Peptides against a protein of PDB entry 3T6J. Designs and how they scored, part 95

Target 1, 375 residues: chain A of PDB entry 3T6J
Amino acid sequence: PIVESYIGFIESYRDPFGSRGEFEGFVAVVNKAMSAKFERLVASAEQLLKELPWPPTFEKDKFLTPDFTSLDVLTFAGSGIPAGINIPNYDDLRQTEGFKNVSLGNVLAVAYATQREKLTFLEEDDKDLYILWKGPSFDVQVGLHELLGHGSGKLFVQDEKGAFNFDQETVINPETGEQIQSWYRSGETWDSKFSTIASSYEECRAESVGLYLCLHPQVLEIFGFEGADAEDVIYVNWLNMVRAGLLALEFYTPEAFNWRQAHMQARFVILRVLLEAGEGLVTITPTTGSDGRPDARVRLDRSKIRSVGKPALERFLRRLQVLKSTGDVAGGRALYEGYATVTDAPPECFLTLRDTVLLRKESRKLIVQPNTRLE
Target 2, 372 residues: chain A of PDB entry 3T6J as posed
Amino acid sequence: PIVESYIGFIESYRDPFGSRGEFEGFVAVVNKAMSAKFERLVASAEQLLKELPWPPTFEKDKFLTPDFTSLDVLTFAGSGIPAGINIPNYDDLRQTEGFKNVSLGNVLAVAYREKLTFLEEDDKDLYILWKGPSFDVQVGLHALLGHGSGKLFVQDEKGAFNFDQETVINPETGEQIQSWYRSGETWDSKFSTIASSYEECRAESVGLYLCLHPQVLEIFGFEGADAEDVIYVNWLNMVRAGLLALEFYTPEAFNWRQAHMQARFVILRVLLEAGEGLVTITPTTGSDGRPDARVRLDRSKIRSVGKPALERFLRRLQVLKSTGDVAGGRALYEGYATVTDAPPECFLTLRDTVLLRKESRKLIVQPNTRLE

## One batch from the design tools (peptide; aimed at target 1 A83 E207)

Design b2_p29_7_s2 (made by RFdiffusion4, then SolubleMPNN; from b2_p29_7, 13 letters changed)
Fold by OpenDDE base, seed 5:
Structure b2_p29_7_s2 (fold): chain B 375 residues (1-375), chain A 29 residues (1-29)
Amino acid sequence: as target 1 above (375 residues)
Amino acid sequence: SPPPGPVRLGLSSARYESVFFAEPGDKFP
C-alpha cells in the first residue's frame, strides 16, 4: 500500500487570532478508487475556477495543479480528525510549489453511517433519498470545498518594495464599480488581518463554493452522476447544508455570543443566506415529535435551487471573495457577523430552535482508530 | 502573497451526523 503522513503545526482553529498552529499528525493509506474521482476534478479545476462568481482579476493569476488524494487514516494525532485537508497553509508556498488536497475517506465513511430512525429534522419523504445520497453528495462537497474552495481566490498585495500584484488602474471592484481601495500590505496575512473570523469566514467561502459549483453539470459528471441521479445529488447536497445550518445552533453559546466551531458557524451563515433569499426556497417548521416534545423540519424546495438559491449564493459568495481579496476587514466582519448573529427574532426564532436542536441531539459517534494488517 | 489561514474540513466541526473524533469541545473561540 501507498502510505502518506504529515506532522507539524498545521491548523490554527484553536487560536483565537487564527495564527498559531496546533501540533498534529497522521499516517494514512491511499484509497486509489476514490482518488480517481478527485484526479478528474483536478484535471478540470482550471476551467471550473472560471465558473466562480468573481472576475478573473480576483482569481489567482496562475493555476498550479495540485495533488488530490483520498486517504484511509490509520492513525491521527490532534484535537480533531478532519474529513479533508488543503495544505500548505502558506500562500507563498502554494504559489511557488503548489498545494496538496487530501480527503480522509474512512473518516467520511463513518459519517455516512446514518440510521433512518435517528435522522432528525428532515421530512419523511426526504429521508430515504438523504440516506442514499448523503455519502456521494458529501464526497462532491468535500472535493469542491478543498480544491476549488480553499484553492481559489487572489489576495491583493503590496510588497515591501511597494509593488502591487494587481493593476491598480484597471482592476475594478465588482461590488462598488470602483478601483481597488484596499489590499494586504507587507507582513499582513489573511489570519492576521481577519483574526477572529478568518477561519470561519474561509470555511464559509469554501462551503459556498461547493454548493455553487455542484450545480455545474461537469462537476457531477466528474463524480459519475448524470440525469436524475445528478439532480438528486445536488438536492441532497443542498439539503444537507441547510440541515447542517440548523444543527449548527448546538455550537452557539448564547451567553458568550460566540461560536465554538468554525465550520458550523459557516454553515449557519449559509442557512441564513438561503433563508434570506425567500420565495419558499428553505423553510424551517417547528413541529411536535412523537414524544410530545418540540421538533423541527427543514424543507428545501428542489425546484428553486437554481432559480432562487443559486443567485443568492452567487451574490453572497462574490461579496465574500471581494472583501477577502481587498483585505476589507470592516466590510467582511460586518457581512459575516451579520449573518452569524443568532437571535430569537421571528419568524425563525433561532434561539428557540436551538433549544429544539439540543433536545434532539443525537448520541455521538465515537471514532476509534483502527488496527491494520496485511493478510 | 499573504498566506491563508488553516484549511480543513474537520469532522469534529462537521457534525452532519454527530460524529466525533473525541470529546466535543470548543475549537473556535
Scores: peptide ipSAE 0.018, ipTM 0.536, DockQ to the pose 0.114
OpenDDE base, seeds 1, 2, 3, 4: peptide ipSAE 0.018, 0.016, 0.015, 0.015; ipTM 0.549, 0.466, 0.525, 0.489; seeds 1, 2, 3, 4 fail the geometry check

Design b2_p29_7_s3 (made by RFdiffusion4, then SolubleMPNN; from b2_p29_7, 12 letters changed)
Fold by OpenDDE base, seed 2:
Structure b2_p29_7_s3 (fold): chain B 375 residues (1-375), chain A 29 residues (1-29)
Amino acid sequence: as target 1 above (375 residues)
Amino acid sequence: APEPGPSRLGPSPERYESVFFAEPGDRFP
C-alpha cells in the first residue's frame, strides 16, 4: 500500500484570529479506487474554475494541476479529524507552486452510517433518500470544497516594490462596476486582514463553491451519477447543507455572541442566504416530537434549487470572492457577520430553534482508530 | 513564512455514530 503522512502546525481553526496553526499529524493509506474519481475531477478543474461566478481576473492567473488523493486514515493526532484537506495553507504557494488535496475516505465512510430513527430535522419522506445519498453527495461536496473551493480565487497584491499582480486600469470590480480600490499590501495575508472571520469565511466560500458547482452536469458525471441519481445527489447535498445550517446553532454561544466552530458557522450563513432567497426554497417548521417535546423540520423544495437557490448562492459567492480578492475587510465583515448573526427575530426565531437543536442533539461522537501491524 | 490558514472540511458531528476502526479502512459503530 501507498502510505502518506502529514505533520506540523497546519490548521488554524482553534486560533480565534485564524492565523496560528495547531499541531497536527496523521498516517494514512491511499485508496486507489476512490482516488481515481478525484483525479477525473482534477482533469476537469481548469474548465470548472471558469464556471465559478467571478471574472477570470479574480481567478488565479495560471492553473497549476494539483494532486488529489483519497486516504484511509490509520492514525490522526489533532483536535478533530477532517473529511478533506487542501495544502499548503499559503496562498502564495498555492498560486505559484501548486497544491495537494486529500479526502479522508474512511472518515467519509463513517459519516455515511446513519440510523434512520435518530435522524433529526428531516421530513419522513426525505429520510430514506437522505440516508441513501448522503455518502455519495458528501464525496462530491468534499471534492469540490477542497479542489475548487480552497483551490480557487486570486488575491490582489501590491508587492514591496509597488508592483501589482493585476492591471489596475482594466480590472473591474463586478460588484461596484469600478476599478479596484483595495488590495493586499506587502506582508498582508488573508488571515492577518480578516482575522476573526477568516477561517469561517473561507470555509463558507468553499462550501458555497461545492453547492454551486455540484449543479454542473460535468461534476456529477465525473462521480458517476446520471439522470435521476444525479438529481438526487444534488438534492441531498443541498438538503444536507440546509440541515447542517440548523444543526450549526449548537455551536453558537448566545451569551458571548460567538461561534465555536468555523464550518458550522459557515453552514449557518449558507442557510441564512438560502432562507433569504425566499420563494419557499427552504422552510424550517417547528413541530412537536413523538415525545411531546419541541422538534423541527427542514424542507428544501427540490424544484427551486436551480431557479431560486442557485442565483442566490451565485450572488453571495461572488460577493465573498470579490471582497476576499480585494482585501475589503470592512465589506467582508459586514456581509459575513450579518448572515452569521443569530437572533430570535421572526419568522425563524433562531434562538428558539437553537433550544430545539440542543434538545435533540446527540451525544458526543468519537472516532477510535486502530493500531497498525505488519503482514 | 506566513502562518497557515484554514484549508479543510470537517464532518458534522451528527453525521456519524461513534466509530471504532479495528482495521485500516474498517469502521464500527
Scores: peptide ipSAE 0.042, ipTM 0.602, DockQ to the pose 0.069
OpenDDE base, seeds 1, 3, 4, 5: peptide ipSAE 0.027, 0.019, 0.028, 0.020; ipTM 0.536, 0.478, 0.562, 0.538; seeds 1, 3, 4, 5 fail the geometry check

Design b2_p29_7_s4 (made by RFdiffusion4, then SolubleMPNN; from b2_p29_7, 15 letters changed; failed a check: too like the target's own chain)
Amino acid sequence: APEPGEKRLTLDTARYESVYFAEPGDTFP

Design b2_p29_8 (made by RFdiffusion4)
Pose (drawn by RFdiffusion4):
Structure b2_p29_8 (pose): chain A 372 residues (1-112, 116-375), chain P 29 residues (1-29)
Amino acid sequence: as target 2 above (372 residues)
Amino acid sequence: TTSTTLAPFHWSPAAEYPGAVLTEEEALA
């Protein structure tokens, strides 16, 4: 459509429980030139799902060209203006017929060297160069194969299923599936507090995982003297964001105040656990004399160490999502999402520095439409 | 009259929703 639109109580992020949605609405025009560079990603999108760490039976049944667009926003009502979105928020529909992927083009043009804190003098160079371009990649993957992948195991009214039980097996355990989503049950209704952050984490992780693929970069025009940087800046940005996420964590309530930031911190911790000097947090000192930190990500060890930690992570997340296993899901997540002062990082002590170097996000003013 | 809304961080690695942030007071409650 020339004009793209949508509205309702949709994103569930701000419900302390995680079920009730917050009302919003938007009207934006579809840009053509930048969209083809996405529809491309849609065309070859089919294969990639099978590159995911879980078998094809643990994935959605068919596939689709649900849609991927680039929208110049006219009116976005509500609390915020996301860079990209995958909707409608009803999973059943995501699997049965389809969903949509939205990359808002003109919001970007808004959001783009001393404020590059927790980086090094190198780095921020590659950051300034490849952040913008890589942003499209991470968004495309996050939206398309982030939430586009995965399958829910639901018990229909009768004792039957939405799938064939005897032929499905859990790679982690080896047994046959003992858990699932029953009638009326949904992602939010079960995982609740964690559902948003958990699902986002899975999406961003698949983001990096497939951001390691030559093809996708060929779609975005990155290869050779190019294919490097973008991938690096992407991962580096992910680990840095994992650091900045401490600001949005409340230690006194032992509570996270956001899904994205928390998820990013989790991915950071998983990478730190992979060890092998791949990632480091250094309690440095800024030129101003105050405290500071430098995030160190060895790029040569990206495929040899980091990738395994990823596909094992995604494999577990997805496995627990399909069977709808909350116990394992939490135990696997809230454990990763835990914030403590234990070394050789001391996140409780780092958080202060994160708050000192903290940033307050900008405001986006919006135009109106007068009736003549 | 125009209106304003929150913007994603410049460093945000993905399609973050800026309105999804809970206040500290809400977290403590």

Design b2_p29_8_s1 (made by RFdiffusion4, then SolubleMPNN; from b2_p29_8, 13 letters changed)
Fold by OpenDDE base, seed 5:
Parts: sequence; structure tokens; C-alpha cells
Structure b2_p29_8_s1 (fold): chain B 375 residues (1-375), chain A 29 residues (1-29)
Amino acid sequence: as target 1 above (375 residues)
Amino acid sequence: SPTSVLLPSEDAPTAENPGAVLSEEEALA
């Protein structure tokens, strides 16, 4: 078997400033069969990058083709096991040196193991579809998230010599209609500038890229989905995201006005964006469970994903990228924290919904090191 | 920034409660 490992101070999710890595390490075996799907995605990456909702001037000047490998994890040491990884975590290095992506395939498989009777917050009619397509849709989402999410976008930089990596005279900010007024100076990084929001903001951008690009027929074709199956994968991917945005409330601490998990904060932000889009795209309805206690249902109107959801996500995702590219911390913070705010304001009453989420909380899954056998 | 899709778990690396919305100045320090 091909064995891969990584070890070091890699992920900064536990750092309040988003800068200091936690010590992590894994040993994994390459899953060649699953890697082939991601290799096809890599082969289309340069084309798919052009479908992203920002001007080419805000995209990398050259796409550096990464490796993308599916891994079956044998052992993982760290506080949390990811489903996918994009390394290095430094945007400057990703632009100049390239990157590597991995999908932790057997971790995904564990995440897919959901019993129908334990599925919270879904309509009954969606449960069977969700169970069927959660796995495939999540493979799509992870692939897009890692490769085209984290792998995309340009940072505008002024180097130590005062040279810019963009044309100051011709590059226009699509949000303002003006020339670029801010950029990263020498020694400034994404993490150093955006600090406390950097991780969650980047995860939100990457998740949004996944949702946005999963609508593209070529993406579904790469994963082997066509016709009705492709539409079901799209629907379940979006449904999973809006459900995850509701589940995210578990990770909010009202007393501290703080989020405890960057990805869940990101998913809540996306939920807020899609709720703001209106037109009945997303509806969260408080209900009463069979036990007589509070419950809720998330509804996603499949027919409005492209007409309502896509344009809303497009505008939001473009804004995320523009603010990231320009190093506009004030604008980025205002945007992101605005959507990350949890209140009990109608109609959603998110603090009340949080109580429902906590009440319906599933037991934590324990991931245990697998036994391996050579066949 | 760390770039991985974490499984939603209670032990997902929680940013321990940095209670303070750090000002831009404090975030750069």
C-alpha cells in the first residue's frame, strides 16, 4: 500500500487568533479507487476556476495543479479529524508553490453512517433521499471545498521592493467600482490581518465555493452523476448545508457571543445568506416532536436553488473574495460578523432554535482506529 | 488559516473562548 503521513503544527482552529497551529498527525493509506474521482476534478480545476463569481483579476494568475488523494486513515492524533485537508495553510505559498489536497475517505464514510430515525430537522420526505445521497454529495462538497475553495483566489500583495502583483491602474474592485485601495504589505498574511475571523471566513468561502460549483454539470459528471441523480446530489448537498447551519447553533456560546467551531460558524453564515435570499428558498419551522418537546424542520425548495440560492451565494461569495484579496479587514469583519450574529429576532429566533438544537443533540460519535487486514 | 473540512464534533477544535472581539489593532499585535 502507499502510505502517507503528515505531522506538525498545522491547523489553527483552536487558536483564538487563528494563527498558532495545533499539533496534529496522521498515518493513512492511499485509496486509489477514490482518488481517481479527485484526479478528474483536478484535471478540470483550471476550467472550473473560471466559473467562480469574481473577476479573473481576483483569481490566481496561474493555477498550480495539486495532487488530490483520497486517504484511508489508520491513525489520527489531534483534537478533530477532518474530512478533507488542503496544505499548506499559507495563502502566499499556495499562490507561488502550489498545494496538496487530501480527502479522508474513511472519515467521510463514518460521517455518512446516519440512521434514518436519528435524522433531526429534516422533512420525512427528504430523509431517504438524504441518506442515499449524503455520502456522494459530501464527496463532491469536500472535493470542491478543498481544491477550488481553498485552492482559489488571489491576494493582492505589495512586495518588499514595492512592486505589486496586480495592475493598480487597471484592476477594478467589482464591489466599489474603484481601483484597488488596499492590499497585503510585505509580511502581512491572511491570518495576521483577519485574525479571529480568518479561519471561519476562509471555511465559509470554501464551503460557498462547494455549493456554488456543485451546480455545474461538469462537476457532477466528474463524480459520475447525471440526470435526476445529479439533481438529487445537488439538492442533498444544499440541504445538508442548510441543516448544518442550524446544527451549528450548538457551537455558539450566547453568554460570550462566541463561536467554538470555525466550520460550524461558516455553515451558519451560509444559512443566514440563504435565508436572507428569501423567496421561500429556505424555511426553518419550529415544530413539536413525537415526544411532545420542541423540534424543527428545515425545508429547502429545490426549484429555487438555481434561481434564488445561486445568485445570493454568488454575490456573497464574490464579496468574500474581494474583501479577502484586498486585505479589507474592516469590510470583511463587518460582512462576516454580520451574518455570524446570533439573535432571537423573528422570524428565525435563532437563540430559541439553539435550545431546540441542544435538546435534539445526538450523542457524539467516537471514531476509533480501524483494524487493518491485508487481503 | 487551517484548511480542512472538520467533522462537526464537540471536540472539534474549539477556539477557546477568546471573549474579546479583538480590535483590528489588537488582532495585529
Scores: peptide ipSAE 0.020, ipTM 0.498, DockQ to the pose 0.074; fails the geometry check
OpenDDE base, seeds 1, 2, 3, 4: peptide ipSAE 0.016, 0.018, 0.018, 0.018; ipTM 0.523, 0.515, 0.541, 0.529; seeds 1, 2, 3, 4 fail the geometry check

Design b2_p29_8_s2 (made by RFdiffusion4, then SolubleMPNN; from b2_p29_8, 14 letters changed)
Fold by OpenDDE base, seed 4:
Structure b2_p29_8_s2 (fold): chain B 375 residues (1-375), chain A 29 residues (1-29)
Amino acid sequence: as target 1 above (375 residues)
Amino acid sequence: SLTSVLLPDEDAPVAENPGAVWSEEEALA
């Protein structure tokens, strides 16, 4: 077996300021079969990066072929076991030196274990489809999230000598139509500059990349999905995201106006973006469960994903990237916190929905045993 | 080939080490 491991102070999700890494380490075995899919994704990465909704000037100057492997975790030390990883976490290093991606395949497999009767907030007609395609769609999402999400975009930097990594005269901000007015100075990083929103913002960008690019036929083909299966994978991926945005309310603390989980905040933001798109794309309906207590249903109109969802996400994702690239903390915070705000305003009444989400809260899974065998 | 599968226990008490507790919604990093 091919054994892979890493150890160190890596992820900053538990730092309110996004700067201090938490100790993390794992030992895993390479899943060769699944890794082959990710290698095909890597082979297409340079082309797929061009499909992202920002100018090439906001993308890395030179494509650096990353490594991407699927790993089956044997042991993990940390505050949580991720499904995917992109390292290093320094954007400057990602764009200049490259990066590595991993999918923790057996973690995903655990996530796929869903009992139909426990599946909350979906329409009955979506449940079987969701169960069938949740796993495959999540593989696609993780691959895109890591490789083309975290692995994409450029930070505009002025170095210690005063040199810029972009042409100040020719590069135009696509949102303003003006020249670039802000950038990262020497010693400034994504995390140091965006601080309290950095982790969640970046996760939101990466998740948005996943949703956006999963619509590309080539992506689905890489993962082995064509025709109706590809459309179902797309649908379930988007459905999973909007459902996750509702579930995210569990991780909001109203009394503190605080999000306790960066990824869930990100998913809520995406839900808000897709709700704002309107046109019946996403609908959240309060209901009464079979137990007579509050419930809810999330509906995604499949026919509107491309016509309504994609354009909305495109605009949002471009804004995320532009604000990130330019180090525009004020603009970035205004945008992101605007969508991350949880109120009880109609029609959604998110604080009320939160009560429903809490009422329907599912038990967390304890990962008890890795089973490894030679075959 | 080598296969490795994680086995969840949803009824298990939450461990003091949060690394042993997982949710699908928190899975991406």
Scores: peptide ipSAE 0.060, ipTM 0.627, DockQ to the pose 0.101; fails the geometry check
OpenDDE base, seeds 1, 2, 3, 5: peptide ipSAE 0.033, 0.039, 0.021, 0.016; ipTM 0.602, 0.579, 0.515, 0.525; seeds 1, 2, 3, 5 fail the geometry check

Design b2_p29_8_s3 (made by RFdiffusion4, then SolubleMPNN; from b2_p29_8, 15 letters changed)
Fold by OpenDDE base, seed 4:
Structure b2_p29_8_s3 (fold): chain B 375 residues (1-375), chain A 29 residues (1-29)
Amino acid sequence: as target 1 above (375 residues)
Amino acid sequence: SLTSVLLPDETAPTPENPGAVRSEEEALA
């Protein structure tokens, strides 16, 4: 077997300022079969990057072919086990030196082992489809999230010598129609500049890339889905995201007005974006469960994903990228915190929904480390 | 930033499980 490992102070999710890495390490075995899908995704990455909703001037100047591997984790040392990883975490290194992606395939598999009767917040008609396609759809999402999410976009930088990595005269901000007015100075990083929102914001961007690009037939083909299966994978991926946005409320602390998890905050933001799109794309309906306690149902209109959802996500994703590229912290914070705000305002009444989410909270799963043997 | 697609969240400490970390995979399941 091919063994892969890493160790170090890598992820900064637990740092409120996004700067200090937490100790993390793993030992894993390469899943060759699943890695082949990601290799095909890598082979298409340069073309797929062009499908992202920002000008080429906001994308990396040169495509650097990354590695992408599916890993079955044997042991993981850290506060939590990710489903996917994109390293290094420094955007400057990603755009100049390249990066590596991994999917922790067996971690994903654990997440898929949900009993139908325990599946909360979905319509009964969606449950079987969700169970069937949750795994495959999440593989697609992780692949896109890592490779084309975290692996995409350019930071505008002025170096220590005063040189820019972009043409100040010709590059136009697509949101303002003006020349670029802000950038990263020497010594400024994504994390240092965006600080408390950096991790969640970047996760939101990456998740949004996943949703946006999963609509592309070529992506589904790479993962082996065609026809009705491809459409079901798309539907379940989007459905999973909007459901995740509701589930995310568990990780909001109203008393402190803070989020305890970056990815869940990101998913809530995406839910808010898709709700704002309106037109019956997403509906959250408070209900009463069979136990007589509050419940809720999330509905996603499949027929409106492309017509309503995609344009809304496109606009939002472009704004995320433009604000990131230009180092516009004020604009970025205003945008992101606006969508991340949890109130009890009608019609959604998110604080009330949070109570429902907490009432329906599932028991924690025990992740048991796998083993392997020599023949 | 490094993408951890699903990272365990520090769930609010409960009296029964102070400092319990729940993975986002568990939350999404």
Scores: peptide ipSAE 0.028, ipTM 0.598, DockQ to the pose 0.072; fails the geometry check
OpenDDE base, seeds 1, 2, 3, 5: peptide ipSAE 0.019, 0.021, 0.018, 0.021; ipTM 0.523, 0.517, 0.519, 0.469; seeds 1, 2, 3, 5 fail the geometry check

Design b2_p29_8_s4 (made by RFdiffusion4, then SolubleMPNN; from b2_p29_8, 14 letters changed)
Fold by OpenDDE base, seed 4:
Structure b2_p29_8_s4 (fold): chain B 375 residues (1-375), chain A 29 residues (1-29)
Amino acid sequence: as target 1 above (375 residues)
Amino acid sequence: SLTSVLLPPEDAPTAENPGAVWSEEEALA
């Protein structure tokens, strides 16, 4: 087998300031079959990057072909096992030197083992479809999230010599219509500048890229989905995201006004964006469970994904990228924290929904070290 | 081949029966 490993202080999710890496390391075996799908995605990456909702001036100047591999993790040292990884975590290095993507395929496969009777917050009509396509849809999401999410966008930088990596005279901010007024100075990084929101904001951007680009037929084709299957994968991917946004409320601490998990905060933000889009795209309905206790249902109107969801996500995602590229911390914080705010305001009453989410909370699962068999 | 298994916390490996156990997080790094 092909063995991959990495080790170091890599992920900063546990740092409230997003700067200090946690020690992490793994040993994994390459899944050749799944890696072939990601190789096809990489082959299309340069084209797919052009589909992202920002001007080319806000994208990398030169496409650097990354590696993308599906890995079956044998052992993992860290506080949690991700489903995917994009490294390095320095945006400047991603722009100039390139990056590597991995999907932890066996982690994903395990996460899909949900019993129908334990599947919360979905309509009964969606449960079987969700169970069927959760895995495949998440493979698509991970691939897009890593490669075209974390792997996309440009930071505007002024170097130590005062030179800019963009033309100040010609580059226009698509949100303001004005010239670029802010950038990263020498020594400033994404994490150092955006600090407490950096991790979650970037996850939100990457997740949004996944949702946005999964609508592209070429993406689904790369993963082997066509026709009705492709549409079901899209639907389940979006449904999973809006459900995750509801589940995310578990990770909010009202008393501290903080989020305890960056990805879940990101998913809640996306839910808020899609709810704001209106037009019946997403509906969260408080219900009473069979046990007589509070419950809820999330409904996503499949027919509204492209007509309502995509435009809403497009605008939001563009704004995320523009604020990131320009180093506009004030604007970025205002946008992101605005959507990340959890109140009990109607119609959603998110704090009340949080009580429901907590009531319906499933027991935390443990991933056990994979069994390895010689063939 | 590699096979990962999800277990409830009560069935997790112990110090007496050691094995690598991680908490499931639907996280994308």
Scores: peptide ipSAE 0.033, ipTM 0.588, DockQ to the pose 0.109
OpenDDE base, seeds 1, 2, 3, 5: peptide ipSAE 0.018, 0.016, 0.020, 0.013; ipTM 0.530, 0.538, 0.523, 0.485; seeds 1, 2, 3, 5 fail the geometry check

## One batch from the design tools (peptide; aimed at target 1 Y13 I85 E203)

Design b2_p30_1 (made by RFdiffusion4)
Pose (drawn by RFdiffusion4):
Structure b2_p30_1 (pose): chain A 372 residues (1-112, 116-375), chain P 30 residues (1-30)
Amino acid sequence: as target 2 above (372 residues)
Amino acid sequence: FYAGDVYPSANPKTLDEVETTLAAAEAEAA
């Protein structure tokens, strides 16, 4: 459609429980030139789902070209203006018929070297160069194969299923599936506090995982003297964001104040656990003399160490999502999401530095439409 | 589900303004 639109109580992020949605609405025009560069990604999107760490029976049944667009925003009502979105928020529909992927083009043109804190003098160069371009990649993957992948196991009214039980097996355990989503049950209704952050984490992780693929970069025009940087800046940005996320964690209440930032911190911790000097957090000192930190990500070890930690992570996340296993999902997540002062990082002590170097986000003014 | 960073709006729009913008944009596309 020339004009794209949507509204309702949709994103569930701000419900302390994680079920009730916050009202919003938007009207934006579809840009053509930048969309083809996405529809491309949609065309070849079918194959990639099978590159995911879980078997094809642990994935959605068919596939689709649900849609991927680039929208110049006219009116976005509500608390915030996301860079991209995958909706409607009803999973059942995501599997049965489809969903849609939205990359807002003109919001980007808004959001773009001393404020590059927790990086090095190198780095921030590659950051300034490849942040913008890589942003499209991460968003495309986050939206398309982030939430586009995965399958829910639901018990329909009768004792039957939405799938064939005897032929489905859990790679982690080896048994046959003993858990699932029963009638009326949904992602938020079960995982609740964690559902948003957990699902986002999965999407971003698939983001990096497939951001390692030559084809996607060929879609975005990255290869050779190009294919490097963008991937690096992407991962580096992910680990840095995992650091900045401490600001949005409340240690007194042992509570996270956001899904994205928490998820990013979790991915950071998983990478740190992979070890092998791939990632480091150094309690440095800024030129101003105050405290500071430098995030060190060895790029040569990206495929040899980091990738395994990813696909093992995605495999577990997805496995626990399909069977709807909350116990394992939390134990696997809230353990990763835990914030403590234990070395050789001391996140509790690092959080202070993160707050000192903290940033306050900008404001986006919006135009109106007068009736003549 | 959102993707990417989310930015706050300086002037959050109302429902009437959203409906007006949609009607105008459809009229212009016609």

Design b2_p30_1_s1 (made by RFdiffusion4, then SolubleMPNN; from b2_p30_1, 13 letters changed)
Fold by OpenDDE base, seed 4:
Structure b2_p30_1_s1 (fold): chain B 375 residues (1-375), chain A 30 residues (1-30)
Amino acid sequence: as target 1 above (375 residues)
Amino acid sequence: ATAGEVYPLANPPTLEELLNTLRAALAAAE
């Protein structure tokens, strides 16, 4: 078997300031079959990057072919096991040296084990479809999230010598129509500037890239989905995201006005964006469960994903990228915290929904480290 | 990184919770 490992202070999700890495390490075996799918995605990455909703001037100047591997984790030392990883976590290095992506395939497989009777917040008509396609759709999402989410975009930088990595005279901010007015100075990083929102903001960007690009036929083809299956994968991917946005409320602490999980905050933000799009795209309906206690249902109108959802996500995703590229912390914080705010305002009444989410909280899954042997 | 549904960043399980979950998982696997 091909064995991969990594170790170090890598992920900063547990640092409130997004700067200090948590010690993490794993040993994994390469899944060759699944890796081949991701290799096809890599082969299309340069083209797919052009489909992202920002000008080329906000994308990397030169495409650097990254690695992408599916891994079956044998051992993982850390506070949590991700489904996918993009490293290094330094945007400058990603931009100039490249990066590596991994999908933790057997971790994803654990997430696929859903019991229909325990599946919360979905319409009955969606449950079977969701169960069928949750896994495959999540594979697509993770692949896009890592490779084209975390692996995309450019930071505008002025180096220690005063040189810019962009043409100040010609590059235009697509949101303002003006020249670039802010950038990262020497020694400034994404995490150092955006601090408390950096991790969640970046995850939100990456998740949004996944949703946005999964609509592209080529992406589904790469993963082996065609026709009705491709449409179902798209639907379930989007449905999973909006459901996750509701589930995210578990990780909000009202008393502290803070989020305890960056990815879940990101998913809530995406839910808010899609709710804001209106037109019946997403509906959250409080209900009464069979036990007579509060419940809820999330509905996503499949027919409105492209017509309503995509444009809303496009605009939002572009704003995320532009604010990131320009180091506009004030604008970025205003945008992101605005969508991340949890109130009990109608019609959604998110704080009330949170009570429902907590009431319907699913049992935690336990990931047990597998064994392998030579035969 | 992508956090799956199993990403336990907010509250680590207690030992008792872990044991109970493990027992349940083992029982389900049989």
Scores: peptide ipSAE 0.179, ipTM 0.596, DockQ to the pose 0.142
OpenDDE base, seeds 1, 2, 3, 5: peptide ipSAE 0.170, 0.137, 0.216, 0.103; ipTM 0.592, 0.600, 0.651, 0.528; seeds 2, 3 fail the geometry check

